# Designs tried in a protein design run: peptides against a protein of PDB entry 7UQJ. Part 76

Target 1, 160 residues: chain A of PDB entry 7UQJ
Amino acid sequence: PELYQNFNITPPRGVLFHGPPGTGKTLMARALAASCSSDERKITFFMRKGADILSKWVGEAERQLRLLFEEAKKHQPSIIFFDEIDGLAPVRSSKQEQIHASIVSTLLALMDGMDNRGQVIVIGATNRPDAVDPALRRPGRFDREFYFPLPDVKARFKIL

## One batch from the design tools (peptide; made by RFdiffusion4, then SolubleMPNN)

Design b2_p13_2_s1 (from b2_p13_2, 9 letters changed)
Fold by OpenDDE base, seed 2:
Structure b2_p13_2_s1 (fold): chain B 160 residues (1-160), chain C 160 residues (1-160), chain D 160 residues (1-160), chain A 13 residues (1-13)
Amino acid sequence: as target 1 above (160 residues)
Amino acid sequence: as target 1 above (160 residues)
Amino acid sequence: as target 1 above (160 residues)
Amino acid sequence: MEVDVELEYPPLP
């Protein structure tokens, strides 16, 4: 909110963090959740992994997504962070494609169903933006994209 | 041990790290586990997530907690780190509340059952200290709390 | 590639990151994946956890490992990072030992089956190098080891 | 090699 207010920018519903793995996408999403949380306005941060949405929620992934969005709406202002969101992309096996398609369809519907007045931001992180369903990258969904470049070689040496 | 010896402080059984997500709670717990490990005294570090205790250990969460504490006791000096420990808090659905209540009760009993002479430190990390059962925050359990402020804007810039 | 070219070192097939937990092994693997990715040569980074290989892939862990290596080969240059690779070590229960032994055997075969000309690096991270099967630490597998010392007390304060 | 991983958190946008 404050960050978007200061920039006179309408807060996106969805932000896609993309870039090479370990470029700090997850870390940034966490840091964003942290920084957008003032002492006066605690932001609730929800984190899920794309692969966990498929593997942990076998047969209930859609329900768990709905519950996640409901809980985020209940605890607004809130951030939903999907790490490895490309893990929701259809793996080209027929039965898995249907399950993936249903989950992606549910996520689309949930993002579309968010009231513009809701203080819920959805952040998706991926190493493969092209593996994210183009429907998720449309306006009103993940319509802002942030590229995470590789940290400069100098920054890499400071991390050493 | 050494960290607490240098401060003339009795090592707590439990330390609660709380603060906004991405403030480095998990990282600090890891860094503490690291720092307390000298070449002469390797500290064994156990990490679990609150959500994993519920979702991965369906019906065996209590047993897995007991095994974790036994293993930590066997490998002392050791640290048990519970990331997202608020994930053990009851979600207000009746059947899930009973499972959560049982797991929390087991964790309470395990923390109470630690010999004061054991070199086992339990660290809990949460974004929501108020979502952590107050019984866990009592003396002899998570009786020390460390607030993780948002990294200073300057620290955030160095992290780019 | 560039890192190894600059050092005139043949890129290892496998690198073992070992050291106390939270010494940044996972972060370094991510940073390496980041650093080895230039704008011209995007590195694909695959991350798996040892415990997830066992718990999430019940009965399909071997197949998922094969698929992971195939996908890494398809997206070369690539890095496969196994976090907590000691989680693939046999837990001393007889039935679990057989499952672990089979998974480790599959990983060995996959590492041995990588063409030396493939731009696929495998990084394993562990807190317990002695809990990693010695067969994985042989030449042509995890034949390079990097010790992650505890970050200096000053570095811990900078991470704060 | 002592890998001093300075966890540089990207600045909050």
Scores: peptide ipSAE 0.005, ipTM 0.179, DockQ to the pose 0.026; fails the geometry check
Fold by OpenDDE base, seed 5:
Structure b2_p13_2_s1 (fold): chain B 160 residues (1-160), chain C 160 residues (1-160), chain D 160 residues (1-160), chain A 13 residues (1-13)
Amino acid sequence: as target 1 above (160 residues)
Amino acid sequence: as target 1 above (160 residues)
Amino acid sequence: as target 1 above (160 residues)
Amino acid sequence: MEVDVELEYPPLP
């Protein structure tokens, strides 16, 4: 958040971190949250996993997403981090597809409903950017994407 | 890696990375794999998610674990990284509990069957160490545990 | 730690983490320290910033470095992490150059004075490996280097 | 642009 203010850049509403698993997407999101927190201005970091939104909140996932965005708005400046956001995408079963489609629709509406003046940033992380609904990747939603490459093997980590 | 050489400690067969989500567990495992790889000696890094072992390999999870350990043994030195290893722990449904119990039993047997002279290290990552079967946390299995603390908020990111 | 025991690799004395800012160098160092600590064997993690060594310890930086290495030796196994170790390199002012040169000389002497049998590891992190004095990058000092690659350039996260 | 991310970790207990 504060990074973009300091650069006179309009903070994106949504940022997609994509790349192979274990490339530091979740860690980067936490580091960003910690980075933007000062003694004077703490950033509230909200983390949810895509799979947890489906499994823990069966039938309440939409309500929990709404509550999450309300809480994030109440505790500005804030970051909402969705780990494994591709886990909100439909798995191949038709009845689960409808539930997934409804949750994705709710997330779309919540991202569209974020006032440009709010200090809420949404970060999605995925190992499969192509498994993320293309509607989430449109302008005003996850309109910035960041590829986290595999650490190159030439990184001679002599961890002593 | 090298820190344990200095400790005159028998290298564990299994290491449990535990701590809050986004503390760098998966990134650390990859960094360790990259670090131990030189041009002369490449480490093969195998990564699996606990949930993927259950979902992608329904009815074959035990066979896939065996194949994974065989392949890791064939490509020594190697690291097997289980992300979200707590995802191999039973979800509260009785029929899934039996499948999970069988997979955990297979993993226990595979870890016990690793020759002490083998250059295969198993790293498990979890946000919930108490959700990992205590049998996996015994000596000769995941007998070393690493806590990844949350980065404290006082991270004064001086944006220079 | 344990990975290098399996590889029969002599643990380095010093490891240089280099790469662009925000690539997780500092976080990796902390995660390594946490990862090497068990309930039975805690690793003491000492962290200093290069700039802090200069600014907080003006006229005492050499003494503070000596004390740091003595304390690290006393609390073996230990890690000394120098974040922004390039901040110990002279910035273009002549009087500061002499102070920097003396601090670098002290660090060189301290690294050379580490007995190979000690369980003290020194990790330096820098965004500018070429700003690190080449004398620090010699064998027996920071003789292993780790490149933390940028997540690919197209996503110019200026994390500043 | 160098980004110094000071991550303060609570002292490990």
Scores: peptide ipSAE 0.013, ipTM 0.361, DockQ to the pose 0.149; fails the geometry check
Fold by OpenDDE base, seed 1:
Structure b2_p13_2_s1 (fold): chain B 160 residues (1-160), chain C 160 residues (1-160), chain D 160 residues (1-160), chain A 13 residues (1-13)
Amino acid sequence: as target 1 above (160 residues)
Amino acid sequence: as target 1 above (160 residues)
Amino acid sequence: as target 1 above (160 residues)
Amino acid sequence: MEVDVELEYPPLP
């Protein structure tokens, strides 16, 4: 309940954090996972990088995604955070077609397979939302998008 | 001297930073390395990711750990920061037993081999301290633990 | 225009961000890319890690650098951010000489080949500016250096 | 704990 109240999302929706790199997408996803966990309610946070799933798990990336979602479901309430999700789910028009298409298809099926009663939130972070397959941005998947604007010159001065 | 005063640790102790991902463990380890270095005293900072040592150095991970500790000893005062240390030293009960056991055994031996006069601090960061081999959490190894709590909901609003 | 005003740099200059790890070099490079992009002017941000270009693209690292600079030129105004640039361009005295020398030579040629009218800024981040080949620190390359000092001990106490 | 990570970077010269 609180997880979805704090995100103001209904399950099984994914949230896409997009914006220029270093706008704090990863930090925010982490702060959210954190703010939704209390002493009474621990949230399990799973973080994966898109490029790491493709490069570390050659031929096993689909299985690793399935295991990640199963483990997240087992440890509810949970957040799956895909950092650099454009590395996992590049637009299908890229010349490395078959392997990428299979991984994207697996991620689509895993997001579609999330029960409305599940307390698993999927957060994707990208610097290039247009490089993410539009099929992932459909309702029931990453159907909420949060733009992380750059800190204006004034927020730059608070870090300076 | 100042390195150990600033950490309030006695050598050869390791420090385990644990907490939810993005609580700034990596940022803190870096800020610490930095706050302990002055114009008069440069600290050498070595950063490695646990999963990268396993995946990039298949069969050479033990040698790479030995070289890392030798290089850190050569460049004293120094900090070795293991990000995602649960990727290097998973609990020995995991089904990938032999290779992981050898790497963990090497890391244990390297931490035990640190002289009390050495100015090498080892910082491990993890989101899952329970996934780190308990042998690493014994006295003379990662015997100090710092929990990184999540920034509360107010810290979230300062990043938005 | 605004990109170079905001950086106070003349093209084709590279900017070297140096300082202890976690001083926010990566965060700042990202915040800069962001503060220079408005609704009217989108800046394309390319991020690469030095060690990733060497390790992921064995024998293709030179080609990947050429493609990166070509893509950055195609998507002007753009920023190329090399995180951990000491991993790409170690000082030529390191025993892995031939492959490293060729990659450094390629990066030098790509930086020298940037037109004064180009809106491509190259930012390199390193914890060890002395480990970066001095040829990269010459005029027309990384000829501006910004030191990222550590947040003082007071910033440490706000995270503890 | 409000981790006010006020990373005060000194102004870029």
Scores: peptide ipSAE 0.000, ipTM 0.235, DockQ to the pose 0.025; fails the geometry check

Design b2_p13_2_s1 (from b2_p13_2, 9 letters changed)
Fold by OpenDDE base, seed 4:
Structure b2_p13_2_s1 (fold): chain B 160 residues (1-160), chain C 160 residues (1-160), chain D 160 residues (1-160), chain A 13 residues (1-13)
Amino acid sequence: as target 1 above (160 residues)
Amino acid sequence: as target 1 above (160 residues)
Amino acid sequence: as target 1 above (160 residues)
Amino acid sequence: MEVDVELEYPPLP
């Protein structure tokens, strides 16, 4: 958060954390939420798992997304973290077409509808950035992507 | 914990996280504790800092270790995380010999005394695996080691 | 970084991460360093452990701090992360008075000497904010504090 | 479960 101010970087509305499983994406998002709130300025951290929004909220997922963004806006400054966002926003070509398409369309609209003055940051985490609808990865949405590399195979072997 | 069961891997009694400071060892241990507990199966997470056990519990450190393992067993499935375990179990040859030797000996006995059926996992974290008594790094104790590399400067650049 | 830009918050020169051990402070700092650099704007991340600066650099700790800040300024935008900063800058009332006092005084001067235009952020992490010299916690130094709570057992249940 | 982690940073005493 504050680093982007010092860097005169327009803060992204959405940040996509991607990389192999276990590279610390989820952990980083949690830590960002923790690091960005101060005694004087509490950051509210919302966390959702992509697959859980689909599985728990069949037919209500769009409404739950709207409520999540409304609540995040109400409690700004806030972070919305979508863990496994590829589970929520799979590529449209995957055979569970219609239900996923509606949820993706809702998420797109919610991200586009965030005022640039809104103190809501969305963080998506995925192991498979290519499984995320490319429409989410465009400017004004998840316009920053952070690759969490596997530590080099040598580093994995040094982990062994 | 459950990951090892799901993988049909005999869960290590002890896992040593090692690597440079701030490579996420402590956070990974917490994330593992969080990720391995489900609504149906809650994992209890115990955390101690190695130097704190020595400094706060002079003459009682062995008893505190015993109590920690007993409480972890009582609240199984559980994770015991020793942060900076090199502070608790330094190499025996270091001149603060007797007090450290007793604590290390107690930790060895506690790890050896964990029944294979116990759903207690011990995670040690250190920046200096070579500063940890080699006796802790043997089979049946910290028999799995995970190196947390600094993301290579290139990997930092890939996380960019 | 970018969160603070969106928040129109004057980016702190120094951020104190505090909270119980293993709440992710160190990982957050690393991950902030990773998240804030892009292909176009590389952030240099410097990491030091407080106790290591004292123990490794007896009589040279002040010079090492100066060199660290100079190198961070040279490689701006940059983050200096002091892990366990309470080990570097303990409260002056602790009986190891003179050596610690000089190091704290040097760190104070270095933080005060950072131009507001400098793209250097200092992150201190501690488990014990009360063990850090209050002079470091004043405006223009570590003027933002981020508490890393243990996720409440309820927050662990909510994180599940 | 909505993890409203209100990170209540306790005001420093």
Scores: peptide ipSAE 0.000, ipTM 0.242, DockQ to the pose 0.078; fails the geometry check

Design b2_p13_2_s2 (from b2_p13_2, 9 letters changed)
Fold by OpenDDE base, seed 2:
Structure b2_p13_2_s2 (fold): chain B 160 residues (1-160), chain C 160 residues (1-160), chain D 160 residues (1-160), chain A 13 residues (1-13)
Amino acid sequence: as target 1 above (160 residues)
Amino acid sequence: as target 1 above (160 residues)
Amino acid sequence: as target 1 above (160 residues)
Amino acid sequence: VKVDTELEYPPPP
């Protein structure tokens, strides 16, 4: 309840953080995880990169996604954060497209398979929301989007 | 002397910076390198990523680690900074475990082989201190740990 | 006109952002792109990493660079941002040196081939300006350099 | 700002 109230989301909906690199998407996801974690209610935070899903998990990416969702369900309330989720987008080479399409299909199935009673939030971060498969942006998946603007040049020069 | 005094460490000890991503571990390591570098005493700063050691150096990772330590010794006073050192942790696939175990064993041997008189500091940064091999955390290796907390959500909203 | 006035550069000159990692080079490049983009004049921002040019584009890196410059010319006014452009520097293995030398030669030719009337700005970011091929630093290429200092340790502790 | 990032791999010939 509280986890989803703090995100103002209805379970099992995912949240897409989009905006330029270095705008603090990853950090906001972690800050939200920390703010939702009280001493009474520890939130487990899982982090994966889209590029890691493709490169480090060659031949096991689907299995690793399943294990990640199982572990998140086991450690609920939990957050799964996908950094650079646009890295799961098909690179337009035919052989890589099949592998990417299979991984994306697995992620879709895992998001659809989340029980409405699960306290698992999925956050995706991307620099390229248009490179994220539109199927991931449908209701029940990444159906909420937060834009991270660049801080004003003047604001950032004051922070440097 | 001064290098190790500025870190408040006894040589040849390594320092582990741990904490969430985006907490500024990499930047602190660089800021420390810059603060320890005076016009009279230039410190050489070496940076490597754990993932690069595994992926970019396929078949040469051990040799590249040896060369890095030799170069750091040649350019002392020096800092070796390993970003994402948890990237050297075995991903639970049996074939990758052997390669990772060999690289970690090489790093252990190189840290143990540093003469007590060398002005080389090794800094490791990780988001997952528990994913760092416990053997790296023993005395004479990464035996000092600094936790980098998330900045308060309120503090970061003021910086955005 | 305005794009190049905002950068205070004469076309087709490139700008090299150099300084330690995490000093905000990538962010400054994006902030400049955003500040130069008005409602009346949308700037197209292209981003590539030096490591991606070498690893993701194995055998096609030269073609991908050509396509990038063509696309930037088609979408002018535009910015091409190369993050970690020092990643194009030869890693001292003889076989990788030839591949890197060819890619650098292609980038040189593409920068030299930019018509003086094109509204394409090239920004390179590096942590190691001395690892960037000196040929890239010549007039008409990356002939303007901006140093990004580390924020003072005290300033950063106040931002954390 | 259109951010065109690397996803356009042309297929290998």
Scores: peptide ipSAE 0.000, ipTM 0.198, DockQ to the pose 0.092; fails the geometry check
Fold by OpenDDE base, seed 3:
Structure b2_p13_2_s2 (fold): chain B 160 residues (1-160), chain C 160 residues (1-160), chain D 160 residues (1-160), chain A 13 residues (1-13)
Amino acid sequence: as target 1 above (160 residues)
Amino acid sequence: as target 1 above (160 residues)
Amino acid sequence: as target 1 above (160 residues)
Amino acid sequence: VKVDTELEYPPPP
């Protein structure tokens, strides 16, 4: 966050970590949080799972997102890590459209509402970047994407 | 490097990554190197293992450290990553004192000799921060420490 | 382990993680261990470095390997992670052949002696898969290989 | 011979 202010670089509001499951996306997010902390400036790390926000908080997902962003702003510098963000923001398929569209719209609004001066970084992790609503992948949102390549795809079916 | 210049913050000469083995210390150091690079400004990443410097270069460890720091300065902005730095700079215990004391003294001098305006960051990684000579952990050396906790088992069960 | 049993797939006895240093091989191994654990079924993670087995246990390396495999079998489901396995099992070069050949032979025998019903997975990590004895890379040993590419530099420039 | 079996137990739940 501050690091970006000093470069006159607009801090990315959001970063998408994408790549196959278990490639270390979450671990990298935690490690980034740890690495950006100092003794003088601890970064608050918020972790949520997309599927948990949808499944545990049916009908309250929007409110939980708002509260999460408010808490992250209150405890800045902070990182919000959405694990499995494709579970939160699936590409609009017809039969589940309305609930998902509302949550996506809320997340879009929250990411758009973050000032570029804020010390809040949002990291979304997904195994399927193509399953994330393209609106979230636009500039000012998850405008930066990181591919965590598989160790060979054939090999994953062999380890898990 | 530049990031710290823009903050009028003295770039830490050294950062200690500590935490259990395989928590991603090395991966994070590489991530930082990659992330601090730009298309215009590539960061040179130097990696050495503490045990390798001691074991492979018995009697030349001091020279190898000097060359490493000179090369890093020549190729700045740069990151020097010492993996397993506790292997290079163990806490002075009586029976192994002389060789280790010399290497520690050289590393101290090299870290102290880096100007705060230099674009060289030193990252030490250890599984045992308490096994690193306290002199290396003082201000102007590895004055920033990052704990890499084991990702909470509960968190990992959620990620896969 | 169980995952493979459920698929009627012979669990790989060994998996080779290879790729540039600090690509997250060790981290992935730990992530896999954590992810394959459940509240009901904890996976025991054993970590050894190839260089440590050779250098610290000169003349006892075979015994230490046997003990490691016995302990892993006793605490199954388990993962044995050999970091820098190229240090343990270098390709047979003439001048160091005898000691390395014995250790390789012991490791081969131990991997061959693991029943396919055992819940022990061996993960070898190396920066140089070509430096690992080809006998270890055969079916029934490290018969699965995973390349850990350097995360695209372009990707990481976007996070920091 | 202290077999430093660093059994990294996963932290308790």
Scores: peptide ipSAE 0.000, ipTM 0.287, DockQ to the pose 0.064; fails the geometry check
Fold by OpenDDE base, seed 5:
Structure b2_p13_2_s2 (fold): chain B 160 residues (1-160), chain C 160 residues (1-160), chain D 160 residues (1-160), chain A 13 residues (1-13)
Amino acid sequence: as target 1 above (160 residues)
Amino acid sequence: as target 1 above (160 residues)
Amino acid sequence: as target 1 above (160 residues)
Amino acid sequence: VKVDTELEYPPPP
């Protein structure tokens, strides 16, 4: 009986972690992957960076995204974590905007194509939720958003 | 004039890291140990788990704690990190309560016996600060507490 | 006399945080900034991303780096955190390699130009320490390196 | 801690 089945919670297809840098979004995504896995039920955690999708996979970004989602589906239950998903957002160049639009459109299609019965959760992390394409923030995609507040800096001061 | 010289911070004898699981308490302790270490002045990082103190050192836990503090003093500057320090707290058995009380009393004595000039910091991490013996949370022991907030708890609840 | 005063630790000019993604490098840098700050002595924390230096500051990256270091010096004590400092490393384009070489050369000069008496610490975070320019890893720059191990996620998780 | 994440360019005069 699967963790998500027991909660009768339609697992969010996508969760957006947003908040100031170094609020532990990436750490939390890993910790969630870590918390949701059991000895009996291992979650596979896939991590990609938004900037890496644009830079490493030049001309293959769409294919690499497809492969990532296929692999995540094959290794269910799984989490796909996009760190700095706003890094899919182009720098102000028309050509980069087109490349971004293509990558984002592919991501949209991949998120939409996830059957509700798939045990694949997508987590996006950003410091700039307003820089994330609004189409990604719609129901069936990143439909849940979590603000990571700055940890009260005062607490940390007294350690050292 | 060094960044750290100007803080006039009486080093805490003990610091309690508390907060929900996966908030990076253990990681923080390791990275503090790392960060405070220099090529010229290496901090020795000692790590123990509360549960291991009860389980691995059955009948020798007090001795192992003494040895740990002696070794930490010998390797100054040093950090003793107790991960899951609430794991010194027994499960509801009278015999385990007695063993716990003995171990905690030893830890109290060891923390009290640290000269203020000792370059040994004790860090305790727990997910359950209320399960930590209040005697450990007094001045001269774990007198500084740091809450590791969950990044938005709602994230965990809606994913599960 | 504070723990750190007793340490006579010449604060590193530069510290490299390296380790697998989501090992809390960014969170740690913020926590250190927080931890080193007091109510009386606030540390100013400057954060930049390696990729943003290349992308947002096209043609002004060197100027923005200079301004960043000047501002950090003005707001002493301060920490400059470069998240993903390996993101200063170009994608395989000769033009980007030249831009990278210029930016890296500027960063080298800025780190070398920090007076030992300056209360500015530079922290670089990377997942790929071998992708960081070896010139940055020399004494007087990022001369201290901290490995952020993967939390030994219990046998339950495949982190890919 | 004052966290300065973005220098708005142009810097305010």
Scores: peptide ipSAE 0.000, ipTM 0.223, DockQ to the pose 0.077

Design b2_p13_2_s2 (from b2_p13_2, 9 letters changed)
Fold by OpenDDE base, seed 4:
Structure b2_p13_2_s2 (fold): chain B 160 residues (1-160), chain C 160 residues (1-160), chain D 160 residues (1-160), chain A 13 residues (1-13)
Amino acid sequence: as target 1 above (160 residues)
Amino acid sequence: as target 1 above (160 residues)
Amino acid sequence: as target 1 above (160 residues)
Amino acid sequence: VKVDTELEYPPPP
């Protein structure tokens, strides 16, 4: 929020961090949350894990998503970070994934319902961007994608 | 490995990184793997996710763990990083988690079977150390525990 | 670079990551470099360590800095990451640090000489922001500061 | 990310 506000830019609603596991996506999201915060203006950082929303809240996942977005809006400026968003919003393959389909639809609606003036940024992290429902990757949702490559092994060696 | 060898210290077999989600556990593990590597002496970094071992390898998870440890031993010095080890080795609650119990037992045996002279370090990361089987947290296994706190919100604010 | 260009924002010339050792500064810089890269548009990530510039390039450090900035400009969009920039740019204490003073002066000139349209971002990381020459922390240089707090001291003590 | 940690030119002394 503040980073974009300080530049008078409409923040993207959603940012997709993608790249191999342990490329620092979650850490980046936290660092971004941290960076956009100041002593005077605290960003509230909400973190959820895609698989946890499905597993802990079977039949309540849609409500939990709604509550999360409401709470994020209440505590704006805020960042909602979905770690492993492919676990929440997998590509719709077969008729058996109706629950996943409902959750995805809820997330889509929540992202679409965010006012462009809202101080809520959604960050999704995935190791498998192609496993994320393409509807989430459209403009007005996760319309910014950031690839987190493996630091080249040589680059790792020279960094540490 | 080398860090401990340079000090003539027996490296811990296992290190548990614990702390709230997105505290940089995975990132620290990768950084450690990178830092212990040199141009002359590459550490092989193996990364697995606890939930992935269970979900991708239903009925084969024990074999996959064995293969992972064998491969890590073959490519020593090496680091095995288990991201979300609580997803692999949850606390034994009920008789219905026999599959988890078998996997935990395999992991215990593999960690116990590592010679103290082996250049294999196991790093487990969890958000819930109390959800990890206490047997893993004993001496000779994950006997070093490293809490990754949330960077204090103020401290987050200074990060970005 | 690209992150800011995609938003039509003038990128900061320099970002200072500060905070205690092992707070993930280096890792964040890598993650930023990674996140700003796409399959189509690769950011070139240059990494140097402050102490290495001084120790490896005694009498050539100024030239190496110039070459680094030239190469970063040639390979834009790029990130120059100075790990431990306090090792490169210590606070001017006494007449004996003329070598450090020259290197700092060169770095200042290079940062000042970057066109606002240049797709080069400089990230400095330090554990001691107060040990960095205040001239580097002025607008148009490292004008964004990001504090990487210790994960709670107890947590760090369990890690190392 | 293409990462360069050492300038190859000039070669390290």
Scores: peptide ipSAE 0.000, ipTM 0.310, DockQ to the pose 0.092; fails the geometry check

